Peptides against a protein of PDB entry 4GMN. Designs and how they scored, part 79

Target 1, 375 residues: chain A of PDB entry 4GMN
Amino acid sequence: RYANITLLALVTLASIGTDFQETLVKGNQGSRESPISAADEEWNGFDDADGDAMDVDQKSSSGEDQEEDYEEIDVKEDDEDDDDDSITSEMQADMERVVGADGTDDGDLEDLPTLRELIQTAVPQLIRLSNLPIDSDESLTIQSHALSALNNISWTISCLEFANGENANIHNAWYPTAKKIWRKTILPILEADSADLKLATQVTSLAWAVARVLHGETPTDGNPHRKFISLYHSSKQQAGGNSNSIEEPEDPFQGLGVKCIGVVGSLAHDPAPIEVNREVGVFLVTLLRQSNNVPPAEIVEALNQLFDIYGDEELACDKEVFWKDGFLKHLEEFLPKMRTLTKGIDKRTQPELRTRADEALLNLGRFVQYKKKHA

## One batch from the design tools (peptide; aimed at target 1 W208 D251 Q254 K259)

Design b2_p27_5_s1 (made by RFdiffusion4, then SolubleMPNN; from b2_p27_5, 13 letters changed)
Fold by OpenDDE base, seed 4:
Structure b2_p27_5_s1 (fold): chain B 375 residues (1-375), chain A 27 residues (1-27)
Amino acid sequence: as target 1 above (375 residues)
Amino acid sequence: MEFLRELAKKENKNSLEESVKEAEKVA
């Protein structure tokens, strides 16, 4: 009973996070920014596949014809359906306010009651649920759903613009909570060093969403960037060995490799320690050098991260890493490879991957040209 | 894409929209 209620509440919170994301995407489609493809972890419902049909032997007992007059208990279906629409309407209204707010209103979270309750009430509970001792399949399921809900909420918030002081109220409310998710949920799971690829994918997705807001202010305790780099390499070794169908995610951008790149890229932004930035930068540039064996989506993400990390020449990482370690040469040498890679993607079968690769190729050309002018 | 935003700021062009539209035209 309590487990089912907890699971239902977690599913509902995950749905709430998705509905918020959809509303933000719909609102942002009205504003001309290209949708950051929501990591629509569509909650693929419970595959009730464990119908282990216990073949209960139909013992043919021929018992007699007692016509017991079953009184048709007219169970009035009380239409209790009215309450679900109200929550979605308030959530939509909060998200419409967030999306429709021309970034001049340093509104209080008082004007965003649903988002406030998600951040202040729901997320702290999800963090607790994600930290339960894993001693049963039920506790593992609760952890997975808590991670899913945290993922969806964190992704949704990470799609908000926080540059230039936009959404500063939401940022200020989320920032301490995001650090708490990192320290209480993400780090403990990463430190447990589980061989569970599903859990690793979930925590890496969540870590990316959190790191997209915290950037280089993400807690560096335990060198988490090295854990994600290690996870990246481990994921490649497993994919090469067992032909057992880890179903390649239908979306090439939902792959664990892409998520790892997104996390470490985000962690390497200013004000990250220069050593962290260097290790990540070298990792990303190494992927480009080895691009013949790297999925196109990972190359796209690695390029985007490199552009965002090293796009500002005023940052210490530009001088101390980008120029000092000769990254421009590697990016320039990669241009013809990127053209070949992008041209090799079939627009008919992989339209999104092709579009994002064409964009990344264009940006690589611009970035190389920019850096050459500022050398 | 902070790079494109910073590039747009440095170029004094609200060209994020143009860059996205150019990417969409190459698609």
Scores: peptide ipSAE 0.041, ipTM 0.532, DockQ to the pose 0.023
OpenDDE base, seeds 1, 2, 3, 5: peptide ipSAE 0.026, 0.006, 0.025, 0.040; ipTM 0.441, 0.394, 0.429, 0.582; seed 1 fails the geometry check

Design b2_p27_5_s2 (made by RFdiffusion4, then SolubleMPNN; from b2_p27_5, 17 letters changed)
Fold by OpenDDE base, seed 2:
Structure b2_p27_5_s2 (fold): chain B 375 residues (1-375), chain A 27 residues (1-27)
Amino acid sequence: as target 1 above (375 residues)
Amino acid sequence: MEFERELARREGERSLKESLESALKVA
């Protein structure tokens, strides 16, 4: 009885985290109806869909009109208007305040009551529930749902802009809580070195969401970057050895490998210790060198992380790692491989992966040119 | 100096914010 109430509360908190994100994102996506699937899906990442596809009007030539007469199968869309009006007027009002706040109002969390209750009331309970001793299938289920709820909340908050002092009130409220999630939930699970790939995927997703806000200020206790690099390698060894198809997620960007890259990339941002940055940078560059054995989505993520980490020449990591360790040469040598990789992705079967690979290829070209001008 | 991607990210995030602000002003 108590467990079912706890599970329902955890599912509800996970849903609220998703609905809050959807409201943040629907505020953004005024036009693209991608059906975000049912409330039970753990939010696994932000689709950076806003690649402004500059319409390069390439007038390429006259391929012949084969009129294949596709019979219009009139599939009656039963408009089940499930008006899941789950967005409370209070959540909507909080969202309007988050987005409508010109970043000049050092608004207190007093103006964001729903978000305040999520951070101050819900998250501490979720941390407690995710860190319970696992002694039963019921405790394992509670942990999984608590991790899912923490994931969705943490991802939602990680979608807020915190650059230039934007959302500083939310950042200031979240920052100590994010550090608690890291120390009390993520690190203990990661240190348990569980062979449970589901749990590893959940904790890695949560770690990425948390690390997207904390960056190089993420607690370095126990060298978490090395643990995620180890997890990356372990996941590849398991996928290669056991034909137990852990169903690779249908989305190539939801893979544990991508999530590990996202975490370690985020951990390597300034003000990360130069040694942490170096170990991560060498890991990422090594993936590019070994790209023939690395999934395309992991290459895309590794490139994105390399651009974000080394995009600023004023950072100590630019001089102390990027230039000293000769990363530019590796990136330049990777350009023709990336072109081949990107061209090998079928636009019909993997449109998103192709789009993100085309973008990463473009950015790689620009990045190499940028770094060559600043050499 | 920041890489043009970081600028484009911030411009994207800004456009994102402006789109968010626009959508929420229409709601």
Scores: peptide ipSAE 0.032, ipTM 0.498, DockQ to the pose 0.031
OpenDDE base, seeds 1, 3, 4, 5: peptide ipSAE 0.023, 0.007, 0.029, 0.007; ipTM 0.510, 0.488, 0.492, 0.488

Design b2_p27_5_s3 (made by RFdiffusion4, then SolubleMPNN; from b2_p27_5, 14 letters changed)
Fold by OpenDDE base, seed 2:
Structure b2_p27_5_s3 (fold): chain B 375 residues (1-375), chain A 27 residues (1-27)
Amino acid sequence: as target 1 above (375 residues)
Amino acid sequence: MEAERELARRENEKSLKESKEEAEKAA
């Protein structure tokens, strides 16, 4: 009885976490009715103030357009308008405030009552439930659901922009809670070193969501980056050995390997200790060097993390790690391999993986050029 | 940013699906 009520409450909190993300996305789309051309998702990490427009002379090699007459199969999208009217008027109002407030109001979460209750009331209980001694299948189920709810809330919050002091009130409210999730939920589970890949995947997803906000300010106690690197390697060894196919997630970006890369990348951002940054940077560059044995999605994530970590030349990690350890050479040597890898992805069967690989290839070219100018 | 939000959305949806499936198995 109490367990079922707890499980229902945990599922409800997980749902609220997702619905809150959807409202965030919809609110951000409504304000962005300016057609940001798909061209502006370019990695803006370079303040190239010197707009010398290199005329990329598009020598139109006139390849003969074989007009393959693709018969427009009119796939009637059955708009199953699942009007999941689950979005509370309060959650919508909170999101309209988050998205509509160009206001520099360092204000309390007074104006965000739903988010306040999630952070201040729900999350502490979820942390408690995720830390229960596992003595029964019921306790394991409660832990899983508590991790799911923490994951959803943490991912939703991690989708907010916190750069340039945006959403500072939310950041300030979340930051101490995120550190509590890390210290009380994530670290104890990682230290238990369980062979449970499901639990490892859940905690790694949560760790990524938390680390996307905390970055290099993530608590370094117990060298968590090494635990996630170890988990990455262990996951590869298990996938290669036991034909107990834990079904690789249909989405290549939801793999435990990608999640491990995302976590360790996030942990390596400034102000991470240079040694943590170095160990992660060497790990990521080593994946690129070994790319023939690495899933394409992990290569894409490893590249993105390398761009985010080493995009700023003013950071200590640029001089002390990127240049000192010769990462540019490895990235330049990887560029032709990335072109081959990207071209090898079938657009028809893996459209998203291809798109993200094309973007990562483009960004790799730009990043290598940038770093060569600043050498 | 959009790709990360979409990844986060899918992580949430997956987490919800797993939670629903576990709740259904527990009922």
Scores: peptide ipSAE 0.027, ipTM 0.707, DockQ to the pose 0.808
OpenDDE base, seeds 1, 3, 4, 5: peptide ipSAE 0.028, 0.026, 0.028, 0.027; ipTM 0.708, 0.711, 0.712, 0.706; seeds 1, 4 fail the geometry check

Design b2_p27_5_s4 (made by RFdiffusion4, then SolubleMPNN; from b2_p27_5, 14 letters changed)
Fold by OpenDDE base, seed 2:
Structure b2_p27_5_s4 (fold): chain B 375 residues (1-375), chain A 27 residues (1-27)
Amino acid sequence: as target 1 above (375 residues)
Amino acid sequence: MEFERELARREGQNSLEESKKEAEKVA
């Protein structure tokens, strides 16, 4: 009884985390639909008048129209009432406030009661549940659902813009909680060195979401970047050896390899220690050098992380790592390989992967040009 | 000068677990 109630509550919290993200994404799209002023530019159609009336009279062939009575299979569209009724009016009001909030710098979530309760009440319980001693299949299930709920909440929050002091109130409320998730949930699971790839995938997903907010301010205790690099390599060794491949997720961007790259990339952002940045940067550049053996989605993520880490010339990592370790040369040498890789992705079977690869290729060309101008 | 990359709109969704798939396992 208590376990089922706990599981239901965890699934509900995971759902709320998802629904909250969808509303944030929808809200951010609505603000970018600037009304295209229907400038009624009267495109005066060209009056090309003349073309002659040739009367070609061709013949009568009486093909018997076999009326194949295509029985209209009245496919009742079961209106799956997408019970999108999960978004409470309170969550919607909180989302409208987040999207419309002029950056009130006060770290107060008074105007965001749902988000406040999620961060202050729910997340501390999820952290507790994720740290339960695993003594039964029930405790393992509770841990998995607690990690899922933490993942969805953390991802949702990580999708908010925090640049230029935007959402500073949410950032300030989340930041200590994110550090607590890292220290209490992520690090203990990573230190347990479990051979459970499912658990490793869940904790890596959560770690990525958390690290997208904390960046280089993520606690460096125990060198977590090396643990995720080791996990990346271990995941590749296991996929190559056991035909009991955990079903590679249908989405190539959901793979453990991509998630590991996302985590370590995020950990290497400023103000990360230069040595952490170097180890991650060398790892990412090494993936590009070995691209023939690396999934395209991991290459896309590795490129994006390299752009974000080394996109600012004022950062210490630009001089001390990017230029000093000669990363530009490796990016230039990779550019023709990336063109070949991207062209090799079928747009019909993998449209998302192709789109993201086309974008990463474009950005790689621009980034190489940027770095050459700022050399 | 900071390098502004074109960002795929979906970068935020990359690790959200659909609660639907978990709900189906508990049902």
Scores: peptide ipSAE 0.156, ipTM 0.728, DockQ to the pose 0.187
OpenDDE base, seeds 1, 3, 4, 5: peptide ipSAE 0.149, 0.154, 0.152, 0.146; ipTM 0.735, 0.739, 0.733, 0.735

Design b2_p27_6 (made by RFdiffusion4)
Pose (drawn by RFdiffusion4):
Structure b2_p27_6 (pose): chain A 285 residues (1-30, 108-237, 251-375), chain P 27 residues (1-27)
Amino acid sequence: RYANITLLALVTLASIGTDFQETLVKGNQGDLEDLPTLRELIQTAVPQLIRLSNLPIDSDESLTIQSHALSALNNISWTISCLEFANGENANIHNAWYPTAKKIWRKTILPILEADSADLKLATQVTSLAWAVARVLHGETPTDGNPHRKFISLYHSSKQDPFQGLGVKCIGVVGSLAHDPAPIEVNREVGVFLVTLLRQSNNVPPAEIVEALNQLFDIYGDEELACDKEVFWKDGFLKHLEEFLPKMRTLTKGIDKRTQPELRTRADEALLNLGRFVQYKKKHA
Amino acid sequence: AEAELAREEAKREMEEAKELAREARRA
């Protein structure tokens, strides 16, 4: 039963996690009662995956169970985070998911992050899931072991398809949990790291530049948020952004539209947003 | 447009998760 009974169940649950994304797209061209697949994924499939993700690991075989369990959590969390939850959008699904997303973080992402050593493959798996979860949590994400510091250290140390880089993952997840209403100091650190990335953009892969710019625009674009005054202005983030604007233009034109298109068009939008961003705040004390 | 990009990125992340799971299993 081993090869069939356990691994097959996980790989299939993960595929179900992947393919539910197509239901969302096709459903649009035409209490999760209307979405039983999603209802069962959250209420039934996910609790067992959190359990499996936790347990040792005493042996290599259970090393594979953990990995596959993390794959399924990843695919589900990712697909769910592909929904618009800003404003009142998709509120029914948000309430069904949010507590579970907190559990995945506390019971899965956090204990694994506690034992630093040793894997790159696994370190990549947890960051991908943490990024998916934090995209929904948005600074409501738990601040316990000061996880942003660990993901920050993971970025620099793992320095030794552009958007699948682990570094992009580190930027996204740390950037996502630093939105309001996060601890103002947690925001200060993450914001400093994201801006430092620009000041020292001399060697940062272009995709990681685009993600850093999107994360910053996503965080400090609201003057009512304490962190806009408490960090963005208090630490003068505006100067580095104004200084980076010329540097950003050349690197964007340094990207072959023909090889490959996506990064180029994506970077064009970031410089465009970067310019508009430098204006809006320039207008605000 | 941004939503499409996010969906494409998610698909790639899911593919990568599968690849990594396969590598772990094969190892």

Design b2_p27_6_s1 (made by RFdiffusion4, then SolubleMPNN; from b2_p27_6, 21 letters changed)
Fold by OpenDDE base, seed 3:
Structure b2_p27_6_s1 (fold): chain B 375 residues (1-375), chain A 27 residues (1-27)
Amino acid sequence: as target 1 above (375 residues)
Amino acid sequence: SDREFLIKLAKKYSQQSFELSKEVSEE
C-alpha cells in the first residue's frame, strides 16, 4: 500500500518535471553570460575611402494602386478552448514577490511559501525516498522517480540568477538543502559503483544541477570529481563496444558525457582545492586535445567550463593551474580545430548545436586574446 | 521564465502533495 501511493506520488512528481525539462533546457541556453568582461573591442573602424558614387536620378515611376480585393475569409472562430496557460494572477503575484524580494540575507522564504515548502518539506522526503534500500524493482523505480523529481527541482533552482546577491534568500534557503542532496543522495549512489548507466545518468544530471549552485563549495569528500571523470571514460568505453545504443538522447547536450563535464567543471570553480581544479582542468584540456574522438556537444561544454573556471585572473587557479600547466597553448592550438569542428556542424539538422558551437568558438577566440594580454 | 517554471513546479508539487496527503488521511 504505502509503496504504491509513494510510487504514484513520485510518478506524478516526475511527470511535473518531464513536461518542463524541455523548458529548463531552453532556459539554460540564455544565462551563460561568459565571465569574460566585454572588453572594449575597439572596433577599428576601417577608413573605407570617400568614393564619390554618382547621383543617379532614377525617376519615381508611379506604380498603379492595384486594389487587391482582400476577400474576408470568414475564419470561423472555432472556440478551441485555448487553455491559455496565462500566468494566473497568483503566479504573477508570486513572480512579482520573487522579483521584488530585496536581498534579505536571511534564507527566509516567508514571501515564497510554496518554494519554502518545496525546499523544506518536499526535498527532504525525496532525499529519503532516493535512499531507500534497493531490494526490489519497485524500490529501484521509487529511487528513479525520486531522483527525477530532485533533478527537476534542482535544475529549476540552478537556473535562477544568484550573482551579485540576486535571489539571496532563495540561495541561502537552497544551499544547505543542496549540500544535503549531495551528501545523502549523490555520494552514496556514486560510492555504490553501480554498472547501471540509467542510474548513473540520473545521478549525474542531479549532481550537475546541484553543482551549478554550489560550485567549488560542493563537498569534496571522497573526490567525487574523479568518480565523474571515471564515469565519463567508462561511458565512452561502453559506447564503443556494445551496439546496444543506449538511446543517445535526441538532444546532444543531454548526453552522459556532457553531464559529466558539466559536473566536474562546476566542482572545479573557486574555492575548490587546487588539486581538484588541476585534475578537472587537465581532463577538460585533454578532451580538446583529443577532440577528433569527442562529440561536438562535449567540446562545447568543456570550453564553456574552461572559460568559467579560468576567466578570472585573480583566482589562485589562474596562476597555479592555468599558467603553470600551460593551458593557453592548448587552447590556442585548439582554435583552428574548433573552427573546423563548428563549420562541420550542419545548421539545418543541428541548429542549436551549431549556434552553441559558434558562440563557444567566438568565446574561445576572445578568451585566448584575453589571456595573451594578461600573460 | 525560469522563475515562472519554478512557481509552476512548486504549485503543482504543493497541490499533488496536498491531494496525496488527503488520500492517505482518508484511509
Scores: peptide ipSAE 0.019, ipTM 0.471, DockQ to the pose 0.054
OpenDDE base, seeds 1, 2, 4, 5: peptide ipSAE 0.017, 0.012, 0.016, 0.016; ipTM 0.499, 0.378, 0.502, 0.479; seed 2 fails the geometry check

Design b2_p27_6_s2 (made by RFdiffusion4, then SolubleMPNN; from b2_p27_6, 19 letters changed)
Fold by OpenDDE base, seed 2:
Structure b2_p27_6_s2 (fold): chain B 375 residues (1-375), chain A 27 residues (1-27)
Amino acid sequence: as target 1 above (375 residues)
Amino acid sequence: SRRQFLLELARKEQEQAKRIAEEVAES
């Protein structure tokens, strides 16, 4: 009885997390009438205001693109108007305020009552439930649902812009709670060294969402980056074993390896300790060196993390890690391999992976050029 | 856009977490 009520409450909290995400998606779709310049998709290094636009006359070699007349498969969007009126008018109003708010610097969520209650009342209970002793199948189920709810909330919050003091009130409210999730949920599960790949996937997803907000301010106690690197390697060893039972996620970006890379990359951002940054940077560069044995999606994620970590030349990690450990040379040597890798991805069978690889290849070229200019 | 990618990533991570939680509840 109590378990079923708890389960229903956990499912409801997980749904509230997704409903907030949907409101952010809808808000972002409504803003599409502003021409977001194609520039925001590319790793623009520092806007050096004096950058003379080299007109790279890309002579379009007229490859005869055979217009293969792909029949428009009229995918009837069955508008199942599931009017799941689950999004309360209060939740919509909170997210409309988040999307529309001029950044009031007050770390008080007075204007965001639903989000306040979610962060201050619900999340601490979810942390408690995720950290229960596992002594029954009911306790395992409760943990899994609590992790799902924490994941959903954390991912939704990670989609908010916190750069330039945006959403500072939400950031300030979330930050201590995110640290509690890390210390009370993520670390204990990682320390338990469970062979449960479902649990590992859930905790790593949650860790990624949390680390995307905390970055290098993520608690370094117990060297969590090494635990996720170890988990990455362990996951590869298990996937090579005859246990056919873990359906590799059909989406190559949903793999535990990608999640581990995303976590450790996020942990390595400034102001992470230089040695944490170095260990992560060396791990990521080592994946590029071993790219023949690494899934393409993990290479894409590793590249994106490297760009985000080492994109700023003013950061201590640029001098003390990137230049000192000779990462530019490894990136340059990887560029032709990335071109081959990207071209080897079939656009028909893996369109998303191909698009993301094409983007990462473009950004790699730009990043290498940028770093060469600033050498 | 980077934002659209992050929103889609979050959606996929949430959906996967839901599926895993359901599978654990059914096991």
Scores: peptide ipSAE 0.546, ipTM 0.943, DockQ to the pose 0.844
OpenDDE base, seeds 1, 3, 4, 5: peptide ipSAE 0.545, 0.543, 0.545, 0.544; ipTM 0.943, 0.943, 0.943, 0.943

Design b2_p27_6_s3 (made by RFdiffusion4, then SolubleMPNN; from b2_p27_6, 18 letters changed)
Fold by OpenDDE base, seed 2:
Order: sequence, then structure tokens, then C-alpha cells
Structure b2_p27_6_s3 (fold): chain B 375 residues (1-375), chain A 27 residues (1-27)
Amino acid sequence: as target 1 above (375 residues)
Amino acid sequence: SRQEFLRELARKYQEQSKKLAEETAKE
């Protein structure tokens, strides 16, 4: 009985996180390209003020966007304006009972009481559930659902813009909780070194979502970047040996390899220790050098991570890693390989992968030109 | 009940998710 209620609650929390992510993506589609397409933003470099706008007359071939007439499903919003923003005394009492009085100065979410409750009340329970001793198939199922809920919540929050102090209240509320997820859920599972690729994929997805917010401020205890690099290599060795259908995810960007790259890339951002940055940067550049044996989606992700990590020339990693380790030469030598790789992707069978590869190729060209000007 | 609380939390989260998406789309 308790387990079924817990599972239903976990499935509900996981669904909320998905619905929120979808709502954010749909809301942002009106103004900004989707955060998933933020990887698709043309890296314009840092605007040096001497904007000699080369009019690249990109003849946008006006593809006739067939306006597919999305039938407005007239979901009657029953405007029951019962703005009973009153946290019921029972909800408040359950909050006080579940929110242990760790008065961490978690950013004031007065205007977002449900998000506050999700972060302060639900997530700490999910962390506990993800750390239960695995003594039964039921415990394993609970852990998997807890990880799924944490993943969806963490991904949703990671889709918010936090640059320039945007959403600072949410960031401040999430930040200590994200560190707690990392230390209490992610690290223990990574340290357990289980041969369970499903669990490894779940924890790596969660780690990526968390690391997309924490970046280089992610706890470095136990050198987690090396664990994810090791997991990357181990996953490749296992996929090459047993033709047992680990169902290659239908989406090439949902693969464990891509997720490992996304995690380690995110971990390598400033203010990450230069040694962590170097180890990750060398790993990513090594993938490009070995590109003939690397899935295209992993190459795309590795490129995007390299652009994000080494885009800013004012960062210590630019001088101490990028220039010192000669990354520009490797990126320049990779340009013709990337062109060949991108052209080899069938637009009909893998349209998204082709689009993201075309963008990554364009950005690689721009990035190499940028770095050559700032040499 | 804890189940009713989680359902209500779910509902309120969905509502706030919409509000937040609308706010982030206006900025």
C-alpha cells in the first residue's frame, strides 16, 4: 500500500516536471528558440564593437511553411478564478512536517509557493527515496521512479535562463538543492559502480540536468568528471561486445554517450578547477580526433560543449588549456571531417541530427575564425 | 491525505508552470 502510493506520487511528480518543461518550451517558442535549440543558436562570438556586418546574403530559400492547421482543441478553461492561494492549513502543516526547519536562505519564492514546495519538500523526499537500500525489485522500482522525478524536475529548472541574474530567486532556491542531489543521489550511485546501464543512464541524465545549472560550481568531490569519462568508455565497450539490444534510443541525443559528454562539458565550465577543465577538454578534443568511431550526435554535443567552455577568452581555461594545449589546431583540422560527417547524415531519416550537425559545423567555422583573430 | 496533498501540489505546480512560462515569454 505505501509503496503504491509512493510510486503514484513519484509518477505524478515526474509528470509535473515534464508538463512544466513542455509548458516552458511552448511559452518560449513565442519569443526565444527552445532551450533545446539554444544549442542551435549560431555562436556569434563575443561582439567586438567593430561590427563590419558582412552582409552574407543568405538567400533564405523560402520553404513554404505549410501551416498545418492545428485544430484548436477548445479546452474550455473553466475560469473558476478561485485564487485560493491559501496553502490550506493541512498543506502548511504537511509542509512544516516534511520541510525540516533547515532555514537555508533558499531564495525567496514567495510568488512561487508550489515551486518552493517542490524544491523544499518534494525533492528532499525524492533524494531519500533514491538512496534507499536496494534489497528488492520494489526498492529498485522506487529508486528508478525517484530518479525519473528528480530528472524531470532538474531538467525543467535547467531550461530556465539564469544568465544576467534572470530567475535569480529560482536559481538561489534550487542551487543548494541541486548540490544536495549531486552529493546525496548522483555521487553515491556513481561510486557504487553498478553494471546497470539503465541506472547509469538515469543518473547521468540527472547529473546533466543538475550540472547545466551548477556548471563549474558542481561539487568536485571524488572527481566525478573522471567517473563520467570512464562510464562513457565503458558504455562503448559494452555496446561493441554484446549485440543485446540496449535499445539505441530513437533519439540519438538521448544516448548515454551524449549524456556523459553533456555532464563532463557542463562540469568543465568556469569556475571549475583548471585540471578538471583540461581533462574534460582533452577528452572532448580526443573524441573529435577519433570522430570516425564516434556517433555524430556525440560529436555535435562535444563541439557545443567546447564552444561553451572556451568561448570566453577572459577565462583562465582559455590561456591555460585552450591555447596551451593547442586546441585551435585540432578544431581547425576537424573542420573538413565535420563537413564530411554532416554531409553523410541523411536529411530524410535523421532530420534533427542533420540540422544540429549543420549548425555545429557552422559554429565550428565561426569559432575557429574567432579564435584565429584573438590569437 | 498525503495523496491529496501530492495531487494538489501537482495541480498548483501545473498552474504555476503556466504562469512562469507566460512570464518568461514576455521578457
Scores: peptide ipSAE 0.021, ipTM 0.557, DockQ to the pose 0.027
OpenDDE base, seeds 1, 3, 4, 5: peptide ipSAE 0.020, 0.020, 0.024, 0.025; ipTM 0.530, 0.529, 0.563, 0.580; seeds 4, 5 fail the geometry check

Design b2_p27_6_s4 (made by RFdiffusion4, then SolubleMPNN; from b2_p27_6, 19 letters changed)
Fold by OpenDDE base, seed 5:
Structure b2_p27_6_s4 (fold): chain B 375 residues (1-375), chain A 27 residues (1-27)
Amino acid sequence: as target 1 above (375 residues)
Amino acid sequence: KERERLLELARKYSQQAAALAQEVAAE
């Protein structure tokens, strides 16, 4: 009886996190109705569509009006009162405030009561539930739902802009809680060395969401970057052997390999230790060198992470890692391979993967030119 | 009304999560 109520509570907290995210995404992305996957799907990434829309002059080629008579399939609006009770008027009001709030320096969420209750009341309980002893299938189910709720909340918060002191009140409230999630939920699960790929995927998704806010300030205790690199390699060995592979997620960007790259990339940002940055940078550049055997989505993510880590020439990692370890040569040698890889993706069957690969190819060309100018 | 209901739901769910976490930790 109590288990069902807590599972319902966890599902509702996870749903609240997803809807909050959707509202943020709709606020930033004025036009793309990405089909919101149903409330039951664990949200595992933001489409970083902040690619500068090159104003491709729409030369209106007046292609002829073939009036294909689309029969209006009279989809009866079955008024299923989907009690989409998930986006409440308060969360929407908190979202409108978050998007519009000049960051007051005080980590006081007085004006964001729902977000305050999520961070201060819900998350500490979710951390507790995710860190219970696993002695039954019920405790595994509770852990999975607690991780899902933490994932959705953490992803949603990671979609907020924190650059230039934006949303500083939310950042200041979240930052100690994010470190607590890392130390009390993520690290213990990674140290348990479970062969459960589902649990590994959930904790890696959560780790990515948390690391997208903490970056190089993520606790380095126990060398977590090496654990995620090891998990990346282990996941590739298991996928090759057993036909009971977890169905490769239909979305190429939801794969454990992509998530591992996202985590370690985020961990390598300044002010990460130069040794951590170097180990991650070498890992990412090694994926590009081995690209013939790497999924295209992982190559796209590895490129984006390399651009973000090494985009600033004033950072210590630029001189001590990027230039010192000769990364520019590897990126330049990869450019023709990336062109071939991107052209090999069918736009009809994998439109998103093709778009993200086309963007990453453009950015790679720009990045190589930038670094050559600043050599 | 809806605001109070959500804060009450979040609080109620957090309390229920806490109570279950106590029950599971007491077994």
Scores: peptide ipSAE 0.020, ipTM 0.559, DockQ to the pose 0.040
OpenDDE base, seeds 1, 2, 3, 4: peptide ipSAE 0.019, 0.000, 0.021, 0.021; ipTM 0.538, 0.308, 0.546, 0.556; seeds 2, 3, 4 fail the geometry check

